# Peptides against a protein of PDB entry 2C5K, part 18

Target 1, 91 residues: chain A of PDB entry 2C5K
Amino acid sequence: EDPFQQVVKDTKEQLNRINNYITRHNTAGDDDQEEEIQDILKDVEETIVDLDRSIIVMKRDENEDVSGREAQVKNIKQQLDALKLRFDRRI

## One batch from the design tools (peptide; aimed at target 1 P3 D10 T47)

Design b2_p18_7_s1 (made by RFdiffusion4, then SolubleMPNN; from b2_p18_7 with D7K Q11E E15K Y16A)
Fold by OpenDDE base, seed 5:
Structure b2_p18_7_s1 (fold): chain B 91 residues (1-91), chain A 18 residues (1-18)
Amino acid sequence: as target 1 above (91 residues)
Amino acid sequence: FEKLNTKEKREELLKAAE
């Protein structure tokens, strides 16, 4: 089991679910789900911190090649930023 | 939409690393 890959997978799945919700709700609403999305986005930011921390430890203690993992985290950050922009631009 | 629970796996991630 690779917990890093599991966390990456779960995070991307969560972002995809939000993205799909926005597709069905392209106009900003005043409901509980809007607030829940904000909470999830904050959780994703914390998850990225955890992922980066794990990479730092691998580079420091194990001297492993982490370029692939760094690319995965970068991709998640890009996905998060794009989703934030999409979420905030809704009228 | 469904909210995923990732807390357990995130704890495992940090435990395995640190």
Scores: peptide ipSAE 0.357, ipTM 0.847, DockQ to the pose 0.661
OpenDDE base, seeds 1, 2, 3, 4: peptide ipSAE 0.356, 0.356, 0.357, 0.354; ipTM 0.845, 0.845, 0.846, 0.846; seed 2 fails the geometry check

Design b2_p18_7_s2 (made by RFdiffusion4, then SolubleMPNN; from b2_p18_7 with R10K Q11K Y16A E18L)
Fold by OpenDDE base, seed 3:
Structure b2_p18_7_s2 (fold): chain B 91 residues (1-91), chain A 18 residues (1-18)
Amino acid sequence: as target 1 above (91 residues)
Amino acid sequence: FEKLNTDEKKKELLEAAL
């Protein structure tokens, strides 16, 4: 399988797990899981940087169309931003 | 809740891009 697609898939799965946690914990807590989620969100941000780096390298090859991959990364960024909003708005 | 490990695939991602 394409490593790019695998990383995208795993990243979306991780975000889905966080989303499910927020659904079950609609109020902010002060425990290890809350801190771990914050760390994972930062890890996802770094993963997005790595995905973008791979696209930049591919884009320098005139024979490759990166539009599909750019759209996938955009979708992940939107999912991340939505989760960050849900996470931060909890009281 | 479980944290996924994507380190290996991220390494493959960067290597495949070269």
Scores: peptide ipSAE 0.239, ipTM 0.818, DockQ to the pose 0.669
OpenDDE base, seeds 1, 2, 4, 5: peptide ipSAE 0.235, 0.238, 0.079, 0.239; ipTM 0.814, 0.815, 0.671, 0.815; seeds 2, 4 fail the geometry check

Design b2_p18_7_s3 (made by RFdiffusion4, then SolubleMPNN; from b2_p18_7, 6 letters changed)
Fold by OpenDDE base, seed 3:
Structure b2_p18_7_s3 (fold): chain B 91 residues (1-91), chain A 18 residues (1-18)
Amino acid sequence: as target 1 above (91 residues)
Amino acid sequence: FERLNTKEKREELLKAAL
């Protein structure tokens, strides 16, 4: 598996883990795990930047069809946004 | 929950793209 697909897979897995945590902790807390989730969400945002950069390079330097990879990144962004919504809406 | 470490793979991603 190429690095792009591995990063996509790991990112989605991390978001799933956070999503499962929110399911078990639907009330906002003030503990170390809550802060760590915030840090992970920022790391995911940086990961998306890296994924987009790799796509830009493929598009310009190699002139390859990147529509498939763009769709994958779009899906991750949607998953991230949905998770942020769940996280922020907790009482 | 467990925090994943993706730093190595992200670095590989950027190196592969260059």
Scores: peptide ipSAE 0.359, ipTM 0.860, DockQ to the pose 0.656
OpenDDE base, seeds 1, 2, 4, 5: peptide ipSAE 0.354, 0.355, 0.133, 0.132; ipTM 0.855, 0.857, 0.708, 0.708

Design b2_p18_7_s4 (made by RFdiffusion4, then SolubleMPNN; from b2_p18_7 with D7E Q11K Y16A E18K)
Fold by OpenDDE base, seed 4:
Structure b2_p18_7_s4 (fold): chain B 91 residues (1-91), chain A 18 residues (1-18)
Amino acid sequence: as target 1 above (91 residues)
Amino acid sequence: FEKLNTEEKRKELLEAAK
């Protein structure tokens, strides 16, 4: 499996893990787990930048059809935004 | 919860993207 697909898979899995954690911890805490979630969310944002960069290179250098990969990144962005909203709404 | 280690694959992705 190519790095792009692996990164996509890992990113979605990470977001799912956070989502599951929030389900079990619907009140905002002040512990190491809460800080780690914030760090992971920032890392996911940076990962999305890396994914977009790889798509740009594919379009530019290989002239490949990247519509499928663009759709995957769009889906991850939507998942991230939904998770951030859920995370921030916690009291 | 578990934090995934994505460093290796992200490095590979970066290398592919130059």
Scores: peptide ipSAE 0.326, ipTM 0.838, DockQ to the pose 0.639
OpenDDE base, seeds 1, 2, 3, 5: peptide ipSAE 0.319, 0.325, 0.324, 0.128; ipTM 0.834, 0.837, 0.836, 0.686

Design b2_p18_8 (made by RFdiffusion4)
Pose (drawn by RFdiffusion4):
Structure b2_p18_8 (pose): chain A 89 residues (1-28, 31-91), chain P 18 residues (1-18)
Amino acid sequence: EDPFQQVVKDTKEQLNRINNYITRHNTADDQEEEIQDILKDVEETIVDLDRSIIVMKRDENEDVSGREAQVKNIKQQLDALKLRFDRRI
Amino acid sequence: SEDERLTENREKLRESYE
């Protein structure tokens, strides 16, 4: 919807796509470099979402708690995924 | 094409808080 919500949706989808891939290929791979690149881009995308919240919080007419919760959720999804990726054997 | 779409969406997010 708004640019923030679209990036949140894209990020969750992007993480979910890698997660589904890892379930199918749980041995340690054609997509190894590609997954590392995408996960790094997701890290930096989260920094952009955080910065966006910082600026919006300066506006007293905005409640950023919903956005903060979404970013926290995405960080959790990323953390759980990074460990699954790191632990392929 | 999907990478370009994601890059465009991220740029729009950056422009919205600049």

Design b2_p18_8_s1 (made by RFdiffusion4, then SolubleMPNN; from b2_p18_8, 10 letters changed)
Fold by OpenDDE base, seed 4:
Structure b2_p18_8_s1 (fold): chain B 91 residues (1-91), chain A 18 residues (1-18)
Amino acid sequence: as target 1 above (91 residues)
Amino acid sequence: SEKERYRQRVQELRESFA
């Protein structure tokens, strides 16, 4: 098992859930799931920090090529930023 | 749940580099 890849996969699934929620709820605070979605957004944000930390440690301790992992995290960051913008712009 | 599984996997990641 590769914990990094598992987290990446699960994070993308969470982002997909958020995307679907925004599509169905373009008005802020219109249902009871609003708070849960906000929590997931925060969880993903914190998870990205952990992903970055794992890359730093791998680069430092194992001296392996981490460019692939960095690209994966970059993609997740871009998705999160886009979703946060859409979520926060809802009225 | 998916949420709990997610948090568990994140914890496993943390343990992998701690």
Scores: peptide ipSAE 0.331, ipTM 0.845, DockQ to the pose 0.875
OpenDDE base, seeds 1, 2, 3, 5: peptide ipSAE 0.330, 0.329, 0.330, 0.329; ipTM 0.843, 0.844, 0.844, 0.843

Design b2_p18_8_s2 (made by RFdiffusion4, then SolubleMPNN; from b2_p18_8, 10 letters changed)
Fold by OpenDDE base, seed 1:
Structure b2_p18_8_s2 (fold): chain B 91 residues (1-91), chain A 18 residues (1-18)
Amino acid sequence: as target 1 above (91 residues)
Amino acid sequence: SEREEYRKKVEELRKSFE
């Protein structure tokens, strides 16, 4: 098992959950899951920091090609940014 | 919960490079 790839997979699943929630709840504070979704957004944000750290370590200590992993993290960041914007703009 | 399992996987990643 590659912990990096597992976290990437799980992170994308969390982002999908957030996306689905926003789609069904376009009014802020609509239900009791609002706070949990906010927490998940923060969890993903912090997870991205750990993903980046792991890439830095690979470059430094293992001298491996990390271009693929960097692309994966970039994609996750883009998804998160879009979801944060949509979530925060709900009325 | 899925969130709890997610946090566990993140912790596993963190431990892999610290």
Scores: peptide ipSAE 0.351, ipTM 0.854, DockQ to the pose 0.814
OpenDDE base, seeds 2, 3, 4, 5: peptide ipSAE 0.340, 0.349, 0.343, 0.341; ipTM 0.850, 0.853, 0.851, 0.850

Design b2_p18_8_s3 (made by RFdiffusion4, then SolubleMPNN; from b2_p18_8, 10 letters changed)
Fold by OpenDDE base, seed 1:
Structure b2_p18_8_s3 (fold): chain B 91 residues (1-91), chain A 18 residues (1-18)
Amino acid sequence: as target 1 above (91 residues)
Amino acid sequence: SEREKYRKKLEELRKSFE
């Protein structure tokens, strides 16, 4: 088992949860889960930092090809940024 | 090693999402 890929999978599942929440709750503060969703957004941000750090270690210290992993993290970052924008624009 | 440190961290993250 590759822990990097498992974390990527888990992160994408969390992003999907956030997406579904935003779709169903376009008014800020209309549900008790609002704070939990905010916490998940922050957790995903921190997870991305750790994923990037693991890639840096593989690239510089282990001399491994990391292009595929870099692409995966880039995709997650793009999804997160889009969701953050949608979440913050709710009224 | 640094690699082992981050593998351990990723495993912790995996468990936290379960």
Scores: peptide ipSAE 0.162, ipTM 0.747, DockQ to the pose 0.126
OpenDDE base, seeds 2, 3, 4, 5: peptide ipSAE 0.120, 0.117, 0.119, 0.116; ipTM 0.712, 0.706, 0.711, 0.704

Design b2_p18_8_s4 (made by RFdiffusion4, then SolubleMPNN; from b2_p18_8, 11 letters changed)
Fold by OpenDDE base, seed 2:
Structure b2_p18_8_s4 (fold): chain B 91 residues (1-91), chain A 18 residues (1-18)
Amino acid sequence: as target 1 above (91 residues)
Amino acid sequence: DEREKYEKKVKELRESYK
């Protein structure tokens, strides 16, 4: 089992959940799930920190090529940033 | 639910390099 890849997968699913919510709720505070979505955004943000830490450990302890994993995390960060922007710009 | 499963996997990741 590769917990890194599983977390990446699950994180992307969470981002997809957020994306779908924003698409259907482009008005801030127009739904009871608003707070939950905000919590998920924060959870993903913290998860990215864990993903980065795991990469650091892999580079340090295993001296393994982590380019692929770094690219995956970068992609997640880009998705998160885009979603944050869209979420915050809702009126 | 899916969020609970997500949190579980995040924990597993953290434990993997702790």
Scores: peptide ipSAE 0.207, ipTM 0.770, DockQ to the pose 0.864
OpenDDE base, seeds 1, 3, 4, 5: peptide ipSAE 0.195, 0.199, 0.197, 0.143; ipTM 0.761, 0.762, 0.763, 0.717

## One batch from the design tools (peptide; aimed at target 1 V7 I37 D39)

Design b2_p19_1 (made by RFdiffusion4)
Pose (drawn by RFdiffusion4):
Structure b2_p19_1 (pose): chain A 89 residues (1-28, 31-91), chain P 19 residues (1-19)
Amino acid sequence: EDPFQQVVKDTKEQLNRINNYITRHNTADDQEEEIQDILKDVEETIVDLDRSIIVMKRDENEDVSGREAQVKNIKQQLDALKLRFDRRI
Amino acid sequence: HDELLEERHEHLQERLFEE
């Protein structure tokens, strides 16, 4: 919807796509470099979402707690995924 | 920041993970 919400949705979808891939290819791969590149881009995307929250928090007419919770959720999804990716054997 | 997030959205859509 707003640019922030679109990126949040794209990020969760991007992480979920890789997660589904890892379930099907859980051995240690054609997509290895590609996954690393996308996960790094997702880390930097989260930095951008955080910076967006920092600026919006300066506006006293904005409550960023919903956005903060969304970013926290994305960071958890990333962390769980990174470990699954790292542990393919 | 909204313009940056619009460009970020376009970037993410152009680079969706494909198996």

Design b2_p19_1_s1 (made by RFdiffusion4, then SolubleMPNN; from b2_p19_1, 11 letters changed)
Fold by OpenDDE base, seed 5:
Structure b2_p19_1_s1 (fold): chain B 91 residues (1-91), chain A 19 residues (1-19)
Amino acid sequence: as target 1 above (91 residues)
Amino acid sequence: MDERLKELSKKLRENKFKE
């Protein structure tokens, strides 16, 4: 069991669920769902902060190659940014 | 940090977005 990979997986799954919703709902209209999405996106942002922290700790304390994990976090950040752009551009 | 990551996973799963 790798807790880091589990977080990555769960984060990407959340982003994918939201992306699927946005695809089906190209216009904003349900304020409750929109607010929930905003809350989840904020939670994802905080999760990314903790993922970065975990990489710092791993590099410092375990002296392991973190390049793979750094690439994964970068990918999640890009996915989040793309999703936020789609979310905000909806009329 | 592992415990924190486990907590994050739990929170994400418990707050699973319902499409």
Scores: peptide ipSAE 0.672, ipTM 0.949, DockQ to the pose 0.872
OpenDDE base, seeds 1, 2, 3, 4: peptide ipSAE 0.668, 0.671, 0.668, 0.669; ipTM 0.949, 0.950, 0.949, 0.949

Design b2_p19_1_s2 (made by RFdiffusion4, then SolubleMPNN; from b2_p19_1, 11 letters changed)
Fold by OpenDDE base, seed 3:
Order: structure tokens, then C-alpha cells, then sequence
Structure b2_p19_1_s2 (fold): chain B 91 residues (1-91), chain A 19 residues (1-19)
């Protein structure tokens, strides 16, 4: 499996799981699950950095089209930002 | 799941295929 695509897929799945959790828990809690979500969000941020770095390396080859991968990372960033907003808006 | 993401990210950096 293409590691880039697998990481993208896994990252989006994690974000979707968190989004579903927020839907079921619209008020902020103080349990282990809330802390785990915060940890996952941090890991996602670090993963996005790694994805961007990989794209930068690919761009060194002018013959390689990275537009698709750039769009994927952009989408993940947007998903993360939206999720953070939902997470932080909870009472 | 945190460890899984870290492992996948590591494999990405090392250009190894993931399962």
C-alpha cells in the first residue's frame, strides 16, 4: 500500500471517529476519552507536517505532479480545523 | 490509536509500504 495514501486514509478515519464522538457528546467531558481525543488531534497535526514534508521532497522532481497530494493534505487540514472548532465550541 | 498514527507516519518518512 502507498504509505502516503494509507496515512491520509487513516488520518481521515481518526478525524471522522472524533467527529462522531462529538456528535454523541455535545458537551465537554472530563474523562479519559476527551484526553485521548486531544492526543489524537495533536498526532494528526504532526502527521500533516510529515505529509507536507513528503510533498516538498516530491516537488524537487519537476516531472512529478503533486497537485493531487496537495489537495488531499489541504482537505485534511480543513477537516481538522472544522473538527477543532466543533470540539472547542462544546460547553 | 495514537501509536498507530505515529507508526504510519514513521513508515511514510522511511518510504516503507504500510499494511
Amino acid sequence: as target 1 above (91 residues)
Amino acid sequence: MDERLRELSKKLRENKFVE
Scores: peptide ipSAE 0.117, ipTM 0.705, DockQ to the pose 0.123
OpenDDE base, seeds 1, 2, 4, 5: peptide ipSAE 0.080, 0.088, 0.081, 0.081; ipTM 0.644, 0.673, 0.646, 0.643; seeds 1, 4 fail the geometry check

Design b2_p19_1_s3 (made by RFdiffusion4, then SolubleMPNN; from b2_p19_1, 12 letters changed)
Fold by OpenDDE base, seed 2:
Structure b2_p19_1_s3 (fold): chain B 91 residues (1-91), chain A 19 residues (1-19)
Amino acid sequence: as target 1 above (91 residues)
Amino acid sequence: MDEKLKELSKKMKENKFVE
């Protein structure tokens, strides 16, 4: 599989795991899982930055059509933002 | 860039959230 697609897949799966956890734990907890989620969300943000950089490189150095990949990254950003909203709104 | 992306994938797998 293409490494870019693998990262996209892994990232979305990670966000889905957290989303499922929030569904089961719809109130803010005071446990280590909450801190782990925050750490992972930050890692996802950095992963998105790296994905964007990879697209820039593919455009510049490899002269590839990246429109589909740009849409995928946009989708991950939307998923992350939605998840952050759910996470932060919990009481 | 493939190696960097492979590294990211590895990082995501290593940091897999345990539900």
Scores: peptide ipSAE 0.412, ipTM 0.888, DockQ to the pose 0.898
OpenDDE base, seeds 1, 3, 4, 5: peptide ipSAE 0.407, 0.235, 0.406, 0.326; ipTM 0.888, 0.814, 0.883, 0.854; seed 5 fails the geometry check

Design b2_p19_1_s4 (made by RFdiffusion4, then SolubleMPNN; from b2_p19_1, 11 letters changed)
Fold by OpenDDE base, seed 1:
Structure b2_p19_1_s4 (fold): chain B 91 residues (1-91), chain A 19 residues (1-19)
Amino acid sequence: as target 1 above (91 residues)
Amino acid sequence: MDERLKELSEKLKKNKFVE
């Protein structure tokens, strides 16, 4: 598996774990866990930036078909956005 | 870019598990 696909996989796994946590904990009562989730979400956001950069490099320097990778990044962005909404709207 | 992606992968994998 190439590094891009590994990062995509790892990113989705992190988002899924947070999503599962929110499902079980719909109140923001544990400040330590809430802070950790925020930190992970920031890591994911930064990771997405680098995924986009890698696609730009592939298009520019390697002339590769990146449509599939663009779709993957789009999907991750959508997953992140949905998760952030769930996270922020908790009581 | 591959090295950067590898770093990101390792960073994400070592993030604290949230139960």
Scores: peptide ipSAE 0.415, ipTM 0.856, DockQ to the pose 0.775
OpenDDE base, seeds 2, 3, 4, 5: peptide ipSAE 0.408, 0.402, 0.406, 0.403; ipTM 0.854, 0.851, 0.855, 0.852

Design b2_p19_2 (made by RFdiffusion4)
Pose (drawn by RFdiffusion4):
Structure b2_p19_2 (pose): chain A 89 residues (1-28, 31-91), chain P 19 residues (1-19)
Amino acid sequence: EDPFQQVVKDTKEQLNRINNYITRHNTADDQEEEIQDILKDVEETIVDLDRSIIVMKRDENEDVSGREAQVKNIKQQLDALKLRFDRRI
Amino acid sequence: FDRIPQEHLDNLREWTEEL
């Protein structure tokens, strides 16, 4: 919807796509470099979402707690995924 | 894998600057 919500949706979808891939290919791979690149891009995307919250929080007419919860959720999804990726044997 | 469109990230950065 707004640019923030679109990126949140894209990020969760991106992470979910890699997660589904890892389930199917759980051995240690054609997509290895690609996954690392995408996960790094997602780390930097979360920094951009955080910075966007920082600026919006300066506006007293904005409650950013919903956005903060969304970013916290994405960080959790990323952390769970990174460990699954790291532990393919 | 389909990556996040660069236009979505640019729109978020532009929108944040206009805040």

Design b2_p19_2_s1 (made by RFdiffusion4, then SolubleMPNN; from b2_p19_2, 11 letters changed)
Fold by OpenDDE base, seed 5:
Structure b2_p19_2_s1 (fold): chain B 91 residues (1-91), chain A 19 residues (1-19)
Amino acid sequence: as target 1 above (91 residues)
Amino acid sequence: FKKIPKKKIEDLRKYTESL
């Protein structure tokens, strides 16, 4: 499997793990897990930057149709935004 | 939580640089 797809897969799995945690912890807490989630979300944002860079370079230098990869990254961004909303709305 | 392996992130960056 190529590096792009591996990172996409792991990113989505990480977001799913956080989503499952939020489901089990629907009230905002003040513990180490809450802080860890915030850090992980920032790491995911940085990972998305790396994914976008690979698409830009592939489109430029390989002249390939990157629409499929763009759709994958768009889906991850939407998943991240939805997760942030759930996380921040907890009381 | 299982963070994204740093090796895979680095592999992606190297992949991008090779394009």
Scores: peptide ipSAE 0.684, ipTM 0.940, DockQ to the pose 0.854
OpenDDE base, seeds 1, 2, 3, 4: peptide ipSAE 0.682, 0.684, 0.680, 0.681; ipTM 0.939, 0.940, 0.940, 0.939

Design b2_p19_2_s2 (made by RFdiffusion4, then SolubleMPNN; from b2_p19_2, 10 letters changed)
Fold by OpenDDE base, seed 2:
Structure b2_p19_2_s2 (fold): chain B 91 residues (1-91), chain A 19 residues (1-19)
Amino acid sequence: as target 1 above (91 residues)
Amino acid sequence: FEKIPKEKIEELRKYTESL
């Protein structure tokens, strides 16, 4: 498995873990886990930047069809945005 | 939480550099 697909997989798994946590903790907390989630979400944002850069370079330097990879990253971004919304709307 | 392995992120960056 190439590094791009591995990182995509890891990112989605992490977001799924957060989603599951929010499901179990649908009220906002003030503990270490809540802070950790905030940190993880920021890390995911940075990871997405790395994913996008790889696509840009592949498209530019390899002249390869990257539509599939772009769709994967788009899906991750949508998942991230949905999680941010769920997380922030908790009371 | 099991965070995204930094090693894998670094591998991605190296992969990108190799393109």
Scores: peptide ipSAE 0.637, ipTM 0.929, DockQ to the pose 0.889
OpenDDE base, seeds 1, 3, 4, 5: peptide ipSAE 0.635, 0.636, 0.633, 0.635; ipTM 0.928, 0.928, 0.928, 0.928

Design b2_p19_2_s3 (made by RFdiffusion4, then SolubleMPNN; from b2_p19_2, 9 letters changed)
Fold by OpenDDE base, seed 2:
Structure b2_p19_2_s3 (fold): chain B 91 residues (1-91), chain A 19 residues (1-19)
Amino acid sequence: as target 1 above (91 residues)
Amino acid sequence: FERIPKEKIEALRKYTESL
């Protein structure tokens, strides 16, 4: 498996773990997990930057069809945004 | 939570550099 697909997979799994946590903790808590989630979400944002960079370079240097990879990253961004919304709306 | 392994992030960056 290529590094791009591996990172995509791990990123989605990370977001799913957080989503599952929010489901089980639908009210904001004061534990260390809440702070860790904030850190992870920032890390995911940075990971998305790395994913996007790889696509940009691939389009430029390889002139390869990257539509599939772009769709994958778009899906991750949507998942992240939805997760942020769920996380922030908790009281 | 299981963080994304840093070595995989680095592998992605190296992959990008190789393109």
Scores: peptide ipSAE 0.699, ipTM 0.944, DockQ to the pose 0.897
OpenDDE base, seeds 1, 3, 4, 5: peptide ipSAE 0.695, 0.695, 0.694, 0.696; ipTM 0.944, 0.944, 0.944, 0.944

Design b2_p19_2_s4 (made by RFdiffusion4, then SolubleMPNN; from b2_p19_2, 8 letters changed)
Fold by OpenDDE base, seed 3:
Structure b2_p19_2_s4 (fold): chain B 91 residues (1-91), chain A 19 residues (1-19)
Amino acid sequence: as target 1 above (91 residues)
Amino acid sequence: FKRIPKEKIDALREYTKSL
């Protein structure tokens, strides 16, 4: 896998792990895991910036089809937003 | 939770610079 795909894969895995955690912890807690999740979500946002940068650079070549990569990043953004919503809605 | 390895983030950034 290229660096882009590797990061995409790991990012989605991170989000999935957090999503699974939230499923098991529907009530917001005051533990180290809650703070770690918040930190990871911020890291994911920064990672998305890095992913988008690569796409922007690739789009400089009009002959390069980046639609697939754009769709992947879009999917990650949607996953992140959904996860944030679930995380924040916990009592 | 597993963090994204720093080496992969660095590799992505280097990849972008090489484009």
Scores: peptide ipSAE 0.712, ipTM 0.948, DockQ to the pose 0.916
OpenDDE base, seeds 1, 2, 4, 5: peptide ipSAE 0.710, 0.709, 0.712, 0.710; ipTM 0.948, 0.948, 0.949, 0.948; seed 4 fails the geometry check

Design b2_p19_3 (made by RFdiffusion4)
Pose (drawn by RFdiffusion4):
Structure b2_p19_3 (pose): chain A 89 residues (1-28, 31-91), chain P 19 residues (1-19)
Amino acid sequence: EDPFQQVVKDTKEQLNRINNYITRHNTADDQEEEIQDILKDVEETIVDLDRSIIVMKRDENEDVSGREAQVKNIKQQLDALKLRFDRRI
Amino acid sequence: LVDREKIAENRQKLREWTE
C-alpha cells in the first residue's frame, strides 16, 4: 500500500521464498551465493525500514508502534532463517 | 528466487517517501 507496507510485504515474501527453498535443499548448492546476497540486501532493507520509522516518529501525529512491531517480526523471521541456512549439513 | 529489480524499485520509493 504505502511504500513502507509494500517493502514489509516484499521482505516477508523474500524471506519466505528462501525458507521454502532451504526446506527442499537442506544439505550444504546452486543458490548458496545468491542466498547470501539476498539476505544481506534484506539486512540493509531492514535498516531502511528502521530509518523510515525514526523519521515518522518525529511527527507527533504518527503512532509508529504498528510499524515497529512489523520490523521486529521481520527481524525474527530473518534470524530464524539465517540459522536454518547456516546449519545445512 | 526473487525479482530483485522490482524490490530495489520499491526500496527506492520508500527512501523517497521517507524524505

Design b2_p19_3_s1 (made by RFdiffusion4, then SolubleMPNN; from b2_p19_3, 11 letters changed)
Fold by OpenDDE base, seed 4:
Structure b2_p19_3_s1 (fold): chain B 91 residues (1-91), chain A 19 residues (1-19)
Amino acid sequence: as target 1 above (91 residues)
Amino acid sequence: LVDKEEYKKKVEELREATK
């Protein structure tokens, strides 16, 4: 198992599910789901830090080409930023 | 939503793999 790829996959799936939730709930709510989404978004931010750290270690210790992994993390960051904007704009 | 426990476990596995 490659934990990096698994984490990337799980993170993107979580963001997709949140995006689908926002589509169904285009107005901000005051329920447990809204709070849970906020928690998940914070978890994703921390996960991205872990992903970046793993890339740094890989570059340092293994001296392998990490361009592919960097692109994956970049994509997740873009997805997160877009989702946060969409989530926060709801009223 | 994805299973939180499994997700957290995989994140932890990544952390353990990160020196």
Scores: peptide ipSAE 0.150, ipTM 0.728, DockQ to the pose 0.787
OpenDDE base, seeds 1, 2, 3, 5: peptide ipSAE 0.146, 0.149, 0.146, 0.148; ipTM 0.723, 0.728, 0.725, 0.728

Design b2_p19_3_s2 (made by RFdiffusion4, then SolubleMPNN; from b2_p19_3, 10 letters changed)
Fold by OpenDDE base, seed 2:
Structure b2_p19_3_s2 (fold): chain B 91 residues (1-91), chain A 19 residues (1-19)
Amino acid sequence: as target 1 above (91 residues)
Amino acid sequence: LVDKEKYKKKVQELKKATE
């Protein structure tokens, strides 16, 4: 499997696990996992930048159709935004 | 959570592919 699809899969799995954590911990707590989650969310933001860069390279250097990959990245961004909202709204 | 080391490795592979 190509690196792009693997990263997409791993990123979505990270976000899903965080989402499940929030479901089990609907209130913010003094848990070591809380800080780790914040770090992972930042890592995901950086990963999205890398995914976008890879798409730019494919369009420029390989002239391949990237519509499907752009849709995947858009979906990850939406998932991230929704997760951030859930995470930050906890009290 | 997902294995962070494995995740970081895959991200690195993606970055190398775009160099």
Scores: peptide ipSAE 0.290, ipTM 0.820, DockQ to the pose 0.823
OpenDDE base, seeds 1, 3, 4, 5: peptide ipSAE 0.284, 0.280, 0.285, 0.285; ipTM 0.818, 0.816, 0.817, 0.818

